# Peptides against a protein of PDB entry 7BBL, part 2

Target 1, 86 residues: chain A of PDB entry 7BBL
Amino acid sequence: IAQESLESQEQRARAALRERYLRSLLAMVGHQVSFTLHEGVRVAAHFGATDLDVANFYVSQLQTPIGVQAEALLRCSDIISYTFKP

## One batch from the design tools (peptide; made by RFdiffusion4, then SolubleMPNN)

Design b2_p19_8_s3
Fold by OpenDDE base, seed 4:
Structure b2_p19_8_s3 (fold): chain B 86 residues (1-86), chain A 19 residues (1-19)
Amino acid sequence: as target 1 above (86 residues)
Amino acid sequence: ALSAEERARFEAELAALKA
């Protein structure tokens, strides 16, 4: 029985995750997104744009525990996860 | 920030993943 190598499996897994990510970005446009940050902080904001090179999220109307920010930049390194309804 | 050109690159990469 021919079995796919571990390296190949990992490559496919990475590709699948990348596809999921890209699809989410495209679907995110114009929607409010909920971001889970470190230390259990959860914020919601309207998606504005991203930086493909740096992978920053430029958002508006960021709702935080201490108030609302009209404009904000969220670094991917600060984001644990995000969810939204397409 | 995401430009029309960057969006095109996004979609191209996505298409390549689907190919």
Scores: peptide ipSAE 0.091, ipTM 0.727, DockQ to the pose 0.133
Fold by OpenDDE base, seed 1:
Structure b2_p19_8_s3 (fold): chain B 86 residues (1-86), chain A 19 residues (1-19)
Amino acid sequence: as target 1 above (86 residues)
Amino acid sequence: ALSAEERARFEAELAALKA
């Protein structure tokens, strides 16, 4: 049975992950998103926008352990995972 | 919310991934 190269398989996997990421960004606009950050910190916020170059998340009504920030910027590198209901 | 330009960028990248 013919198999594609390992390199090609890895490229398809990376492309699939990137597609899923981009689709999730489009789907979460205007929705409250739960973000899991480092050290077990979880926050919730309404997703506004993101810059593709730096991968910052611009959010509103960020619920933190010590209060709510009306507007905030989350760095993608600080985010472990996120969930939301579309 | 995401601007029209940002959405266009996303869609363009998605299209490129499918090509």
Scores: peptide ipSAE 0.123, ipTM 0.750, DockQ to the pose 0.084
Fold by OpenDDE base, seed 2:
Structure b2_p19_8_s3 (fold): chain B 86 residues (1-86), chain A 19 residues (1-19)
Amino acid sequence: as target 1 above (86 residues)
Amino acid sequence: ALSAEERARFEAELAALKA
């Protein structure tokens, strides 16, 4: 019987993850997002924009343990996870 | 805020993934 190759399966999986990511970004617009960073640090900020090629998060009103930053840049590599209310 | 251009870029990529 016909069978999808492993490479094709992996390609679909990668595409699904990318779609999920992009949809989350679209849903994130105009909302406050809670970011979990390394070392147990949790911050909240309003989503502004992102650079698709670099995966930087441009945010505002970043609430950190030591204060609030009006504007900030978060690198994707610094983020473990994020949540928000659509 | 996310610009109209950026949104269009995202949506174009999504469309390509779903095609």
Scores: peptide ipSAE 0.095, ipTM 0.729, DockQ to the pose 0.085
Fold by OpenDDE base, seed 5:
Structure b2_p19_8_s3 (fold): chain B 86 residues (1-86), chain A 19 residues (1-19)
Amino acid sequence: as target 1 above (86 residues)
Amino acid sequence: ALSAEERARFEAELAALKA
């Protein structure tokens, strides 16, 4: 049995993670998502759309520590993690 | 990484759900 190259193994791993990510995006459409940001800040918002290349989240009804924003843009670089109930 | 076809499939599905 021929051993798969390290590069190929890593490529498969990246592909699997990407698919998981994409499926999560599909699942969160129309749902409220809880985002964990830096310094322990947590916000909740309804998922609207995202750019799969730029990795920005366009959300609505963003609940922040200082109030609610009807429409907002969240940069993936500011997001540590997110959770939601599909 | 995902193939171009796989990525396109997910993008199409996402677009359909958003529409």
Scores: peptide ipSAE 0.051, ipTM 0.666, DockQ to the pose 0.613

Design b2_p19_8_s4
Fold by OpenDDE base, seed 2:
Parts: C-alpha cells; structure tokens; sequence
Structure b2_p19_8_s4 (fold): chain B 86 residues (1-86), chain A 19 residues (1-19)
C-alpha cells in the first residue's frame, strides 16, 4: 500500500497547527483573554485583532500588575501562552 | 487604536483563510 512521504506528513502537520491557531484567534475576538508573558507576568485583556504579518495583538481593557490600559498593543513574541472562556 | 471596521476586516480575513 502506498505511503505518504515524510515531507507530506510534515506539511499536513504544519497546516493543521496553523488552522488551529487561526481558529483560536477567531474564537477569541471580543472575549477577555488571559495572557502569560515572560517572567511569570500574567495579564488579562479583551482581544480585538492581530496584524497577521507582524503578529501584533490589538487589545482593550488590559489589566496589568500596575494598572489598566484602555487600549494596548501586545507583541506576539512577548506572549508565551493564553487561555479564555469561549 | 482598532476601529470596528478594522476588526470586521480582520474577522473576514480569518474566515477567508479558514474557508
């Protein structure tokens, strides 16, 4: 029986991860999201959108350890993980 | 700042990518 090449399998895996990421972003729109940043810093904010090319996160009501920002821009590179309630 | 229109365009773009 013919078997899919390793390269093809890897391509499908990358595509699946990308789809999962994009669906996550879509599901987050308008919801409050908890972000884990570097050095154990955790913040919460309402997710609006991203720049798909540079991966900037446009958020509102950003709750930080030192206060709340009505509007803020988060860099994807600063984010380790996130969670939210659909 | 993110406008409602920009947010809508973002959602449309995601939908297109996931179609």
Amino acid sequence: as target 1 above (86 residues)
Amino acid sequence: ALSPEERARFEAELAALLA
Scores: peptide ipSAE 0.384, ipTM 0.858, DockQ to the pose 0.084
Fold by OpenDDE base, seed 5:
Structure b2_p19_8_s4 (fold): chain B 86 residues (1-86), chain A 19 residues (1-19)
Amino acid sequence: as target 1 above (86 residues)
Amino acid sequence: ALSPEERARFEAELAALLA
């Protein structure tokens, strides 16, 4: 049986993960998203958009431990994970 | 801050990438 190269397998895996990521972004537009940041900090915000190249998150109504920001920019590098309810 | 138009462009760009 002909076997796909390891390189091609990895490429397909990366493509699948990217598609999953992009679909998640699309799904959470306009929704409140819970973000886990460093040091166990968790915030919630309404997701607007990202810069696909720079990977900045443009959000609104950012609920932080010390208050709420109407508009905010989250750096992707500061985000460990996120969850949301579609 | 994002305008509604910027948000719409973002969604359109995602849709294009996923097409």
Scores: peptide ipSAE 0.380, ipTM 0.857, DockQ to the pose 0.083
Fold by OpenDDE base, seed 3:
Structure b2_p19_8_s4 (fold): chain B 86 residues (1-86), chain A 19 residues (1-19)
Amino acid sequence: as target 1 above (86 residues)
Amino acid sequence: ALSPEERARFEAELAALLA
């Protein structure tokens, strides 16, 4: 019986994760998102868009422990995870 | 800084990738 290789299985898994990521970005546009950053820091901000090449997150009304920033730029490398309500 | 045009372009790009 024919069996899919491990490499092929992993490629399909990566493709599925990529699609999931892109769909989440589209769903977040205009919504407030909770971001978990390094060192246990958590912030909330309204998501606008990203740069698909550099992976910068353009957000507004960024709520931090020390105040609110009207506009801010978050680097993808600074973000561990995020959650939002569609 | 995010303009309405930039936001629209972003959404269009995502839609194209997911088509």
Scores: peptide ipSAE 0.386, ipTM 0.859, DockQ to the pose 0.083
Fold by OpenDDE base, seed 4:
Structure b2_p19_8_s4 (fold): chain B 86 residues (1-86), chain A 19 residues (1-19)
Amino acid sequence: as target 1 above (86 residues)
Amino acid sequence: ALSPEERARFEAELAALLA
């Protein structure tokens, strides 16, 4: 039987994750999202958009332990994970 | 700050990528 190569399997896996990621972005537009940052910092903010090239998150009403920022930029590299309610 | 226009463009771009 023909077996898919490891590289091909990895490619499909990456593609699946990419699609999942993009769909999550679309689903979270306008919603409050909980972001987990480094050092256990967790913030919540309303998601607006991202820069698909740089992967910056443009958010509003960012709730941090020290206050709320009306507008904020979260760098993808600073985000460990995020969750939201559809 | 993100403008409504920029947000709309973002959504359109995502839709295109997922089409």
Scores: peptide ipSAE 0.386, ipTM 0.859, DockQ to the pose 0.083

## One batch from the design tools (peptide; made by RFdiffusion4, then SolubleMPNN)

Design b2_p20_4_s3
Fold by OpenDDE base, seed 5:
Structure b2_p20_4_s3 (fold): chain B 86 residues (1-86), chain A 20 residues (1-20)
Amino acid sequence: as target 1 above (86 residues)
Amino acid sequence: MSLEEFVARAEEEIARLRAV
């Protein structure tokens, strides 16, 4: 009986997580998303698109503590978590 | 990129992930 290697198992696990992430992004389409950033900063914005390689979030109507930006870019590295209503 | 392009690319990658 062929046994799946540890590396193969890890590969499948990574693939599953990546798919889950992508599905979550797709679910954001057309919705307002709440982003938690560093230092407890929270912003809300309408999701537009992402650069899948760099993971930049292109958003609109970004509500920040100091005002609203019609168009904005959020870096994935700045985001701790996000929530939205599907 | 545009929203349409994003959706297409995301779905393409999902399909690729499942094919592996």
Scores: peptide ipSAE 0.557, ipTM 0.921, DockQ to the pose 0.859
Fold by OpenDDE base, seed 2:
Structure b2_p20_4_s3 (fold): chain B 86 residues (1-86), chain A 20 residues (1-20)
Amino acid sequence: as target 1 above (86 residues)
Amino acid sequence: MSLEEFVARAEEEIARLRAV
């Protein structure tokens, strides 16, 4: 029986994680998402699209502590986590 | 990019990932 190499196993693991990420993004489409940012800041916005390679989040109706932005760009590096209702 | 483009590209990448 041919054994899968360690490199191949790692590649499969990365692929699985990438797929899971992409599926979560697709599930966000058309929904309001709650984003947890640094310093305990939490914002909510409607998901628009994402740059798949750069991981920029294009959102609308961004609710911030100081008001609502009609359109906004969130960088993945600024996001700690996100939650939403499918 | 547009929402339509995003969805299409995401689904395409998922398909590609599964093909490997």
Scores: peptide ipSAE 0.558, ipTM 0.921, DockQ to the pose 0.840
Fold by OpenDDE base, seed 3:
Structure b2_p20_4_s3 (fold): chain B 86 residues (1-86), chain A 20 residues (1-20)
Amino acid sequence: as target 1 above (86 residues)
Amino acid sequence: MSLEEFVARAEEEIARLRAV
């Protein structure tokens, strides 16, 4: 019986993870999102859009410990995790 | 990019991933 190669299995796994990520971004549109950043910093903001290749998050009404920014850019490399209510 | 372009690009990539 023909068996799928290890490389093919890994490719499918990566594709599944990428799709899951993209679907989460689409579900995030128009909603407030809570972001966990480094050093335990947590912020909340309304999702606008992302550059899928560069991995930048364009957000509005960013709530930080020192105040609110009307418009802001968050780099994916600075984000540990995020949560939101669909 | 605009929200409209973002949504279109994301949906297009998802479709491409499922075609693997």
Scores: peptide ipSAE 0.555, ipTM 0.921, DockQ to the pose 0.884
Fold by OpenDDE base, seed 4:
Structure b2_p20_4_s3 (fold): chain B 86 residues (1-86), chain A 20 residues (1-20)
Amino acid sequence: as target 1 above (86 residues)
Amino acid sequence: MSLEEFVARAEEEIARLRAV
């Protein structure tokens, strides 16, 4: 049985992860999402949209340690992880 | 980017990923 090359396996794995990511973004539309930022900072906001190329998150009602911002932009480089309830 | 544009582009990319 022919074996798939390591390169091909990695390509499929990357594609699968990308699809999973995109589906998660679609699932969080209109929902409140908890974002973990650097230095252990956590914020919550309603997901609006994202630039798929840069992965900038356009959010509303951003709850920060200082206060609430009606509209905000979260840069992908600032985000460590996120969680949400569908 | 608008929500509609985002959804459309995301779904389009998912379709492309599956086609490969």
Scores: peptide ipSAE 0.558, ipTM 0.921, DockQ to the pose 0.798

## One batch from the design tools (peptide; made by RFdiffusion4, then SolubleMPNN)

Design b2_p21_7_s1
Fold by OpenDDE base, seed 3:
Structure b2_p21_7_s1 (fold): chain B 86 residues (1-86), chain A 21 residues (1-21)
Amino acid sequence: as target 1 above (86 residues)
Amino acid sequence: LTEAFVAAAEAAIARERAVLA
């Protein structure tokens, strides 16, 4: 009945969150994703890939307020949130 | 690149699951 250490509990919590995040990325592969950026800017693009280190998003057919970009890079720091239909 | 990403992500998930086990 020994209680798991706080450090161990925190490690499990972080691992669980990261796994959920990674699974969400896999779920958006091949789908159009809506991104909410700063200053109320919202764009839509087809997800291609990310780098697991910095979480940069490599997308295609990026629909912006001023036009469409065939291919683009979205930095994690520029993204507030995103949504998509699995 | 998408294929490479998928493989890398799946490998990363496996590592996290090992921590949770």
Scores: peptide ipSAE 0.535, ipTM 0.905, DockQ to the pose 0.902
Fold by OpenDDE base, seed 5:
Structure b2_p21_7_s1 (fold): chain B 86 residues (1-86), chain A 21 residues (1-21)
Amino acid sequence: as target 1 above (86 residues)
Amino acid sequence: LTEAFVAAAEAAIARERAVLA
């Protein structure tokens, strides 16, 4: 019985992680997400969508330290981490 | 925007599931 190649196993692992990620994004729909940005800045916003390729986050009602932005784009490179409650 | 995203994400998930099959 032949085992799946290492490269194939790695490909499936990546696919599994991506599926999990995408399902997590879908779980964010309609919910407020807390984003941790650089310099210790934390913001909260309602999740709208992402660019699946570059993981840009399109959000609404972005609560920042200096005010609320109705619509905003958070680039993946700006985000250290995020949390949300499904 | 959100509706289009949901559709795209679901399609992407389906593609990944195909890889896992």
Scores: peptide ipSAE 0.541, ipTM 0.906, DockQ to the pose 0.900
Fold by OpenDDE base, seed 1:
Structure b2_p21_7_s1 (fold): chain B 86 residues (1-86), chain A 21 residues (1-21)
Amino acid sequence: as target 1 above (86 residues)
Amino acid sequence: LTEAFVAAAEAAIARERAVLA
């Protein structure tokens, strides 16, 4: 049997990780997600959608230290980490 | 927005599965 090329192996590895990521996003739909942002800021919001390429998070009911925003956009560059309960 | 996202994500998953097959 011919060995798979390195390039092909890398392509499959990227595809597998991307599929896993996408399924994780789908699992977040409608759920509250806790985001850790820069400068020690932590917020919670209901997940609506994301830009699949840039990972912009479109959320609702964003709870911040100073109030609640009905609709909000969290860019990937704003986010250090996030957690949610599936 | 959410509905469109779900559809797009599922389509993207299908494309990735084709690469893995």
Scores: peptide ipSAE 0.541, ipTM 0.908, DockQ to the pose 0.944
Fold by OpenDDE base, seed 4:
Structure b2_p21_7_s1 (fold): chain B 86 residues (1-86), chain A 21 residues (1-21)
Amino acid sequence: as target 1 above (86 residues)
Amino acid sequence: LTEAFVAAAEAAIARERAVLA
């Protein structure tokens, strides 16, 4: 019996991962998120939105080592990981 | 901004689910 091609399987896998990612973004709405950036830098900020194409993070009340920024943009390339409490 | 994001994200999720269906 015919089976799904490897390419198709990979496509579905990517779709599943993207859905999980998007759901996590929605879960961030209204919450403070902790971001781990390069060189061991860790910041916390209130989630506002992301660019779904580039995955940039638009945040507010960004707590940095040198102070709080009312509004800020965190580039996807700057972020190693993030955590938050749903 | 957040409201627009939520709508866009939900729409994107729907598209991904369509691929998985």
Scores: peptide ipSAE 0.543, ipTM 0.907, DockQ to the pose 0.890

## One batch from the design tools (peptide; made by RFdiffusion4, then SolubleMPNN)

Design b2_p22_4_s3
Fold by OpenDDE base, seed 3:
Structure b2_p22_4_s3 (fold): chain B 86 residues (1-86), chain A 22 residues (1-22)
Amino acid sequence: as target 1 above (86 residues)
Amino acid sequence: SLAERIRRLEAELQAVRDAFLA
């Protein structure tokens, strides 16, 4: 019986996760997202777009502890987690 | 296929990015 190699199984698993990730990004378009950053800092912003490779987050109406930015860029490396209501 | 779905999703998100940055 022919069996798929472990490496091939891992590749399919990565592809499945990629699809799930991309679908979640598409679902966020036009919605407000809450971001948790380092040191417990939390901000909220309207999701605009992301880079597919670097995963920078382009947002609008970013609410920070010191004010609101009309447009902003959040680096993936600065983000611990994010949540939104679809 | 899974690969085709990924390509379509990436194309859609790329269009969203281009429109946002325009």
Scores: peptide ipSAE 0.667, ipTM 0.940, DockQ to the pose 0.855
Fold by OpenDDE base, seed 5:
Structure b2_p22_4_s3 (fold): chain B 86 residues (1-86), chain A 22 residues (1-22)
Amino acid sequence: as target 1 above (86 residues)
Amino acid sequence: SLAERIRRLEAELQAVRDAFLA
């Protein structure tokens, strides 16, 4: 029987990773997330939503070194990593 | 299918976004 092409296998692999990513985003809803930004700055905020393409993070109660912001937008380009407790 | 699950997840997250920004 015909074997799937390498390109097709890579597409399925990317799709599987996409599903995993989306499920993780959904799991963040209603939870506090810790973000690591540039220069080692770490902030915490309640996850609100994200853009699926640009991966902007819309958050609330953002705790920064200089204070708390009720609502904020964190761009993907500003984020090095993030973690949360499901 | 995997494609269908992705579409459903994206729709769900889009709804979350719309509700948050409303």
Scores: peptide ipSAE 0.667, ipTM 0.940, DockQ to the pose 0.874
Fold by OpenDDE base, seed 4:
Formats: structure tokens, C-alpha cells, sequence
Structure b2_p22_4_s3 (fold): chain B 86 residues (1-86), chain A 22 residues (1-22)
């Protein structure tokens, strides 16, 4: 009985995760997103766009604990997690 | 296919980026 190789299984798993990630990004377009950063810092911003490879987040109306930025760039390395209402 | 879906999603998000940065 033929069985899918471990490599093939891993490839499908990576592809599935990539699709889920991309769909989540698309769902964010036009919505406010809450980002959790390092040390428990939480910010909210309207999603504008992202780099697919580098994963820079271009956002607007960034609400931080110390003020609001009209436009900002969030680096993937600074983001722990995010959530939003579709 | 999954690969095709990924390519189309990336294309759409690239268009979003281009429009945002225009």
C-alpha cells in the first residue's frame, strides 16, 4: 500500500498554513486589527497592506499606549500575535 | 489546486499593497 512520504506530508502542511495565513491577511483588509507586541504591549490599527515575503505590516491610525500615529510600519519581528473581527 | 489558490491570494494581496502605496 502506497503511503505519502514524510516530505510530501510536510510540504502539504506548509502549504496549508501559507494559505490560512494569506486568507487571514485578506480578511484584515479594511478592518481594525489588535496587535500584541513584546512585553505585553497592545496596539490597534487599521490594516493597509503587507509584504508577502518580509511580512511588514503597513497600517493606519495606530493607537499606542502613548499616542496615535496616522500611518506606521510594523515589523513582523515585533509582533507576537494579532486578532480582529472579520 | 492549493498551489493555484496560494498564487491567486498572493496576487490579490499584491494588488492591495500596490493600491495602498500608490
Amino acid sequence: as target 1 above (86 residues)
Amino acid sequence: SLAERIRRLEAELQAVRDAFLA
Scores: peptide ipSAE 0.667, ipTM 0.940, DockQ to the pose 0.834
Fold by OpenDDE base, seed 2:
Structure b2_p22_4_s3 (fold): chain B 86 residues (1-86), chain A 22 residues (1-22)
Amino acid sequence: as target 1 above (86 residues)
Amino acid sequence: SLAERIRRLEAELQAVRDAFLA
């Protein structure tokens, strides 16, 4: 059997990361997620859904410094990181 | 396979999105 090419190895690695990402999204469904935004702003919200191609986060009960939004959209470009407890 | 698992996960998440936005 021939050795897997470097390109194929990289492709498989990217696919593995994609699977891990998708599984993490599925795991946070129905859970509260903490988002870190620009300039140190941190918010918490219940995960509702996300786009697969454009990582927009559709959330509910978004807790911000000025109040709570029943439903909101967090754009991927605004998110630095996020954490959640499965 | 890995590819099949990815497709299934994407389908599930797409369904979640559609239900949420309905």
Scores: peptide ipSAE 0.667, ipTM 0.940, DockQ to the pose 0.857

## One batch from the design tools (peptide; made by RFdiffusion4, then SolubleMPNN)

Design b2_p23_3_s3
Fold by OpenDDE base, seed 1:
Structure b2_p23_3_s3 (fold): chain B 86 residues (1-86), chain A 23 residues (1-23)
Amino acid sequence: as target 1 above (86 residues)
Amino acid sequence: APILSREEAEAALAAVAAALAAK
């Protein structure tokens, strides 16, 4: 019963979370997503794609307090959380 | 503190947009 090192366990955990994240993106395509931004700001938008290199979210029909923005970019670093119905 | 007003929320969103444009 050789147990893997703590470092190896952490690596597997990170890999699993990354895969889960990526799969969530695939499931999100075309759906309206609720994004929670800093300071409790919440917006809704249809998810289009992500830029995996820059970590941007490409969204459409972004609902803001002043109206709907047809096309928009959200930085991952500005997002606290998001939810959607698959 | 949380943003409590529409105006403050608009300002926050504008700041995000500006930050993106600056890149």
Scores: peptide ipSAE 0.017, ipTM 0.406, DockQ to the pose 0.028
Fold by OpenDDE base, seed 2:
Structure b2_p23_3_s3 (fold): chain B 86 residues (1-86), chain A 23 residues (1-23)
Amino acid sequence: as target 1 above (86 residues)
Amino acid sequence: APILSREEAEAALAAVAAALAAK
């Protein structure tokens, strides 16, 4: 029985997390997503697309405390978490 | 940088799934 190396285990763990991330993106397309940002700011927007490597979120109908932005770009560094109804 | 379309996301997911299945 071959023992899998720690490096291989870490690679599988990263791949599993990436798969989960990509599945979430597919599920988000066309849906309204609630984003939790820093300092307790929460916004909702329709998910449009994302940057593959930078993970910028291109959204529409962004609901903010001061109004609705028709189109917006959310930087991944600004996002703490997100939830949506599939 | 490339924008992930639904098709591109599905392709990327398939690649990840294949890599996971190989281990």
Scores: peptide ipSAE 0.043, ipTM 0.582, DockQ to the pose 0.204
Fold by OpenDDE base, seed 3:
Structure b2_p23_3_s3 (fold): chain B 86 residues (1-86), chain A 23 residues (1-23)
Amino acid sequence: as target 1 above (86 residues)
Amino acid sequence: APILSREEAEAALAAVAAALAAK
């Protein structure tokens, strides 16, 4: 039986993860997103845009534990996960 | 990490958008 190589399986898995990420960006446009950051910090903000080269998130109405920022930038490297309502 | 060049990302987004529209 011809089996798909491990390398091919890993390539498909990476492609699926990239597609999932891109689909999430399209879906979150104009919506409030909850971001989980390091040290258990959670914030909510309206998604504006992404800098694809640097992977920055440009957001508005950022709700933090110490107040609200009208405009803000979140570095992708600081984000552990995010959720939103489609 | 799904980090792509701008050109690669735009091409990928276009492909995803087309796939979503076909469903």
Scores: peptide ipSAE 0.065, ipTM 0.613, DockQ to the pose 0.244
Fold by OpenDDE base, seed 5:
Structure b2_p23_3_s3 (fold): chain B 86 residues (1-86), chain A 23 residues (1-23)
Amino acid sequence: as target 1 above (86 residues)
Amino acid sequence: APILSREEAEAALAAVAAALAAK
């Protein structure tokens, strides 16, 4: 009997989530993404790129409550969730 | 539309851990 440790199972789960994340990045290229930020703030923007190390979202045409920003950066830590149309 | 949530991800990890601990 060889059972994988809890730590190893959690590691596999994290890896699966990472894969899902990466695949979502590929899918959102060229599409508008809706981001939910803190305090219920919701913004929409076209996905540009991300930096895998810092986890920033480089976006364009960011629609905010006070106007549109042509270019903007959203930090992953500020994002609660996001959704998009594939 | 696909939804990715930090909270959802954390909950998923917690669920896996809880399921294993329940054995």
Scores: peptide ipSAE 0.054, ipTM 0.555, DockQ to the pose 0.034

Design b2_p23_3_s4
Fold by OpenDDE base, seed 1:
Structure b2_p23_3_s4 (fold): chain B 86 residues (1-86), chain A 23 residues (1-23)
Amino acid sequence: as target 1 above (86 residues)
Amino acid sequence: APLLSRAEAEAALAAVAAALAAK
């Protein structure tokens, strides 16, 4: 049985993850998202838009421990993970 | 290795753009 190379398998896995990410962005629009940042900081914000090239998140009503920001930019480098309810 | 084909990337961008513009 001809088996796919390891490189081909890894490429498919990466492509599947990228597709899942992009679909998650579609589902995220207009919803509140919980972001886990560095140093254990957690924030919640309504998703507005993203830069797909850089993965910057443009959000509104950003809830932080010290207050709410009407609009904010979360850089990809600042984000460890995120969750939301579709 | 590319993560998406050209067609997949274009479709994804169009879909995301449409969803964002609809709000």
Scores: peptide ipSAE 0.117, ipTM 0.662, DockQ to the pose 0.119
Fold by OpenDDE base, seed 5:
Parts: structure tokens; sequence; C-alpha cells
Structure b2_p23_3_s4 (fold): chain B 86 residues (1-86), chain A 23 residues (1-23)
């Protein structure tokens, strides 16, 4: 039985991560999300929407160290990680 | 490209879009 190539295994792993990501978005709708940004900055906001393709996050009630922004856009390139409670 | 199959991606996208639109 031929083993799947390493490249194919990596591709499947990436696809599985994409699925997990998409499923997480479904679970995230309407919930507050904590985002970790560069330089240790952490913000919390209610998830509104995403464009999925480039993973821009449209959020509301963004709590930042300097105040609350009613509506905001967080770019994928600005985000190190995020967590939420479903 | 690190993606699901086209059918899987479209289904996932549709599901996410529906969930977002419901709010």
Amino acid sequence: as target 1 above (86 residues)
Amino acid sequence: APLLSRAEAEAALAAVAAALAAK
C-alpha cells in the first residue's frame, strides 16, 4: 500500500485547517472575540463579518487600550491570534 | 493552494455567509 506523499499530507493538513477556520467563523458570529495584535496589544470586539478571502474582520464595539471604536476593520496581517467562547 | 476542494469551499462559504446574514 503506497503511503500518501508528504506534500499530499501537508496539503490535506492545510485543507483541514481551512475547514476548522471556516467552522470557527460560524461559531464566532455574534460573539465577542479577543484579538492579539502586534507588540502584545490585545483588543476585544463583537464579530460582525469577514470577507473570508483575505480574512479581514469587520467588528463592532472594539475595545482598545485608548477607547472603544463602534465599528472597525481588523486586517489579517495585523492579527497574531484570536480566541473566543462559542 | 491550501484550500478545501471547490465543492467543500463553496459549501463552507455559503454556510458562513448564511450565518453572517442571519445576524
Scores: peptide ipSAE 0.136, ipTM 0.673, DockQ to the pose 0.120
Fold by OpenDDE base, seed 4:
Structure b2_p23_3_s4 (fold): chain B 86 residues (1-86), chain A 23 residues (1-23)
Amino acid sequence: as target 1 above (86 residues)
Amino acid sequence: APLLSRAEAEAALAAVAAALAAK
């Protein structure tokens, strides 16, 4: 049996990561999410929506060190990681 | 950019799952 090419393996790996990401989005609806941002900043917010192409996060009740923002946009480039309880 | 709807997320997930299963 011919081994799958490296490129094909990478494509499957990317697809698997995309699947995991999409599943996380579905699980995130209606939940508070903890975001780790640059410079050690951590915030919590209720998930609102995301875009399909850039993966910006539209959130509400964003808890920051200086107060709560009713609505906010978190850019993908600003986010190091995020966690939530399904 | 267009916002992800629940239906769009589910459709995208189904497409990825199908692509993975086909390989």
Scores: peptide ipSAE 0.241, ipTM 0.757, DockQ to the pose 0.202
Fold by OpenDDE base, seed 2:
Structure b2_p23_3_s4 (fold): chain B 86 residues (1-86), chain A 23 residues (1-23)
Amino acid sequence: as target 1 above (86 residues)
Amino acid sequence: APLLSRAEAEAALAAVAAALAAK
């Protein structure tokens, strides 16, 4: 029985994670998303768009601890995780 | 860089799915 190489297994794992990410982006369109940022900060915003290279999130109605921002850019480096309702 | 459109996301997803199925 042929055994899949470690490199091939890692490639499939990366592809599976990429698929999950892309599916999440499609599901996020037009929906409110909750973002967990550093230092325990949590914000909510309506998803607008993203880029595939840097994973910046362009959002609207960003709810922050100090108020609501009509439009904003969330950088990938600032985001720990996110959740949403499809 | 250009923003990801829905069509681009769907195309990217299809490509990943096809690559996974081919393994």
Scores: peptide ipSAE 0.261, ipTM 0.781, DockQ to the pose 0.200

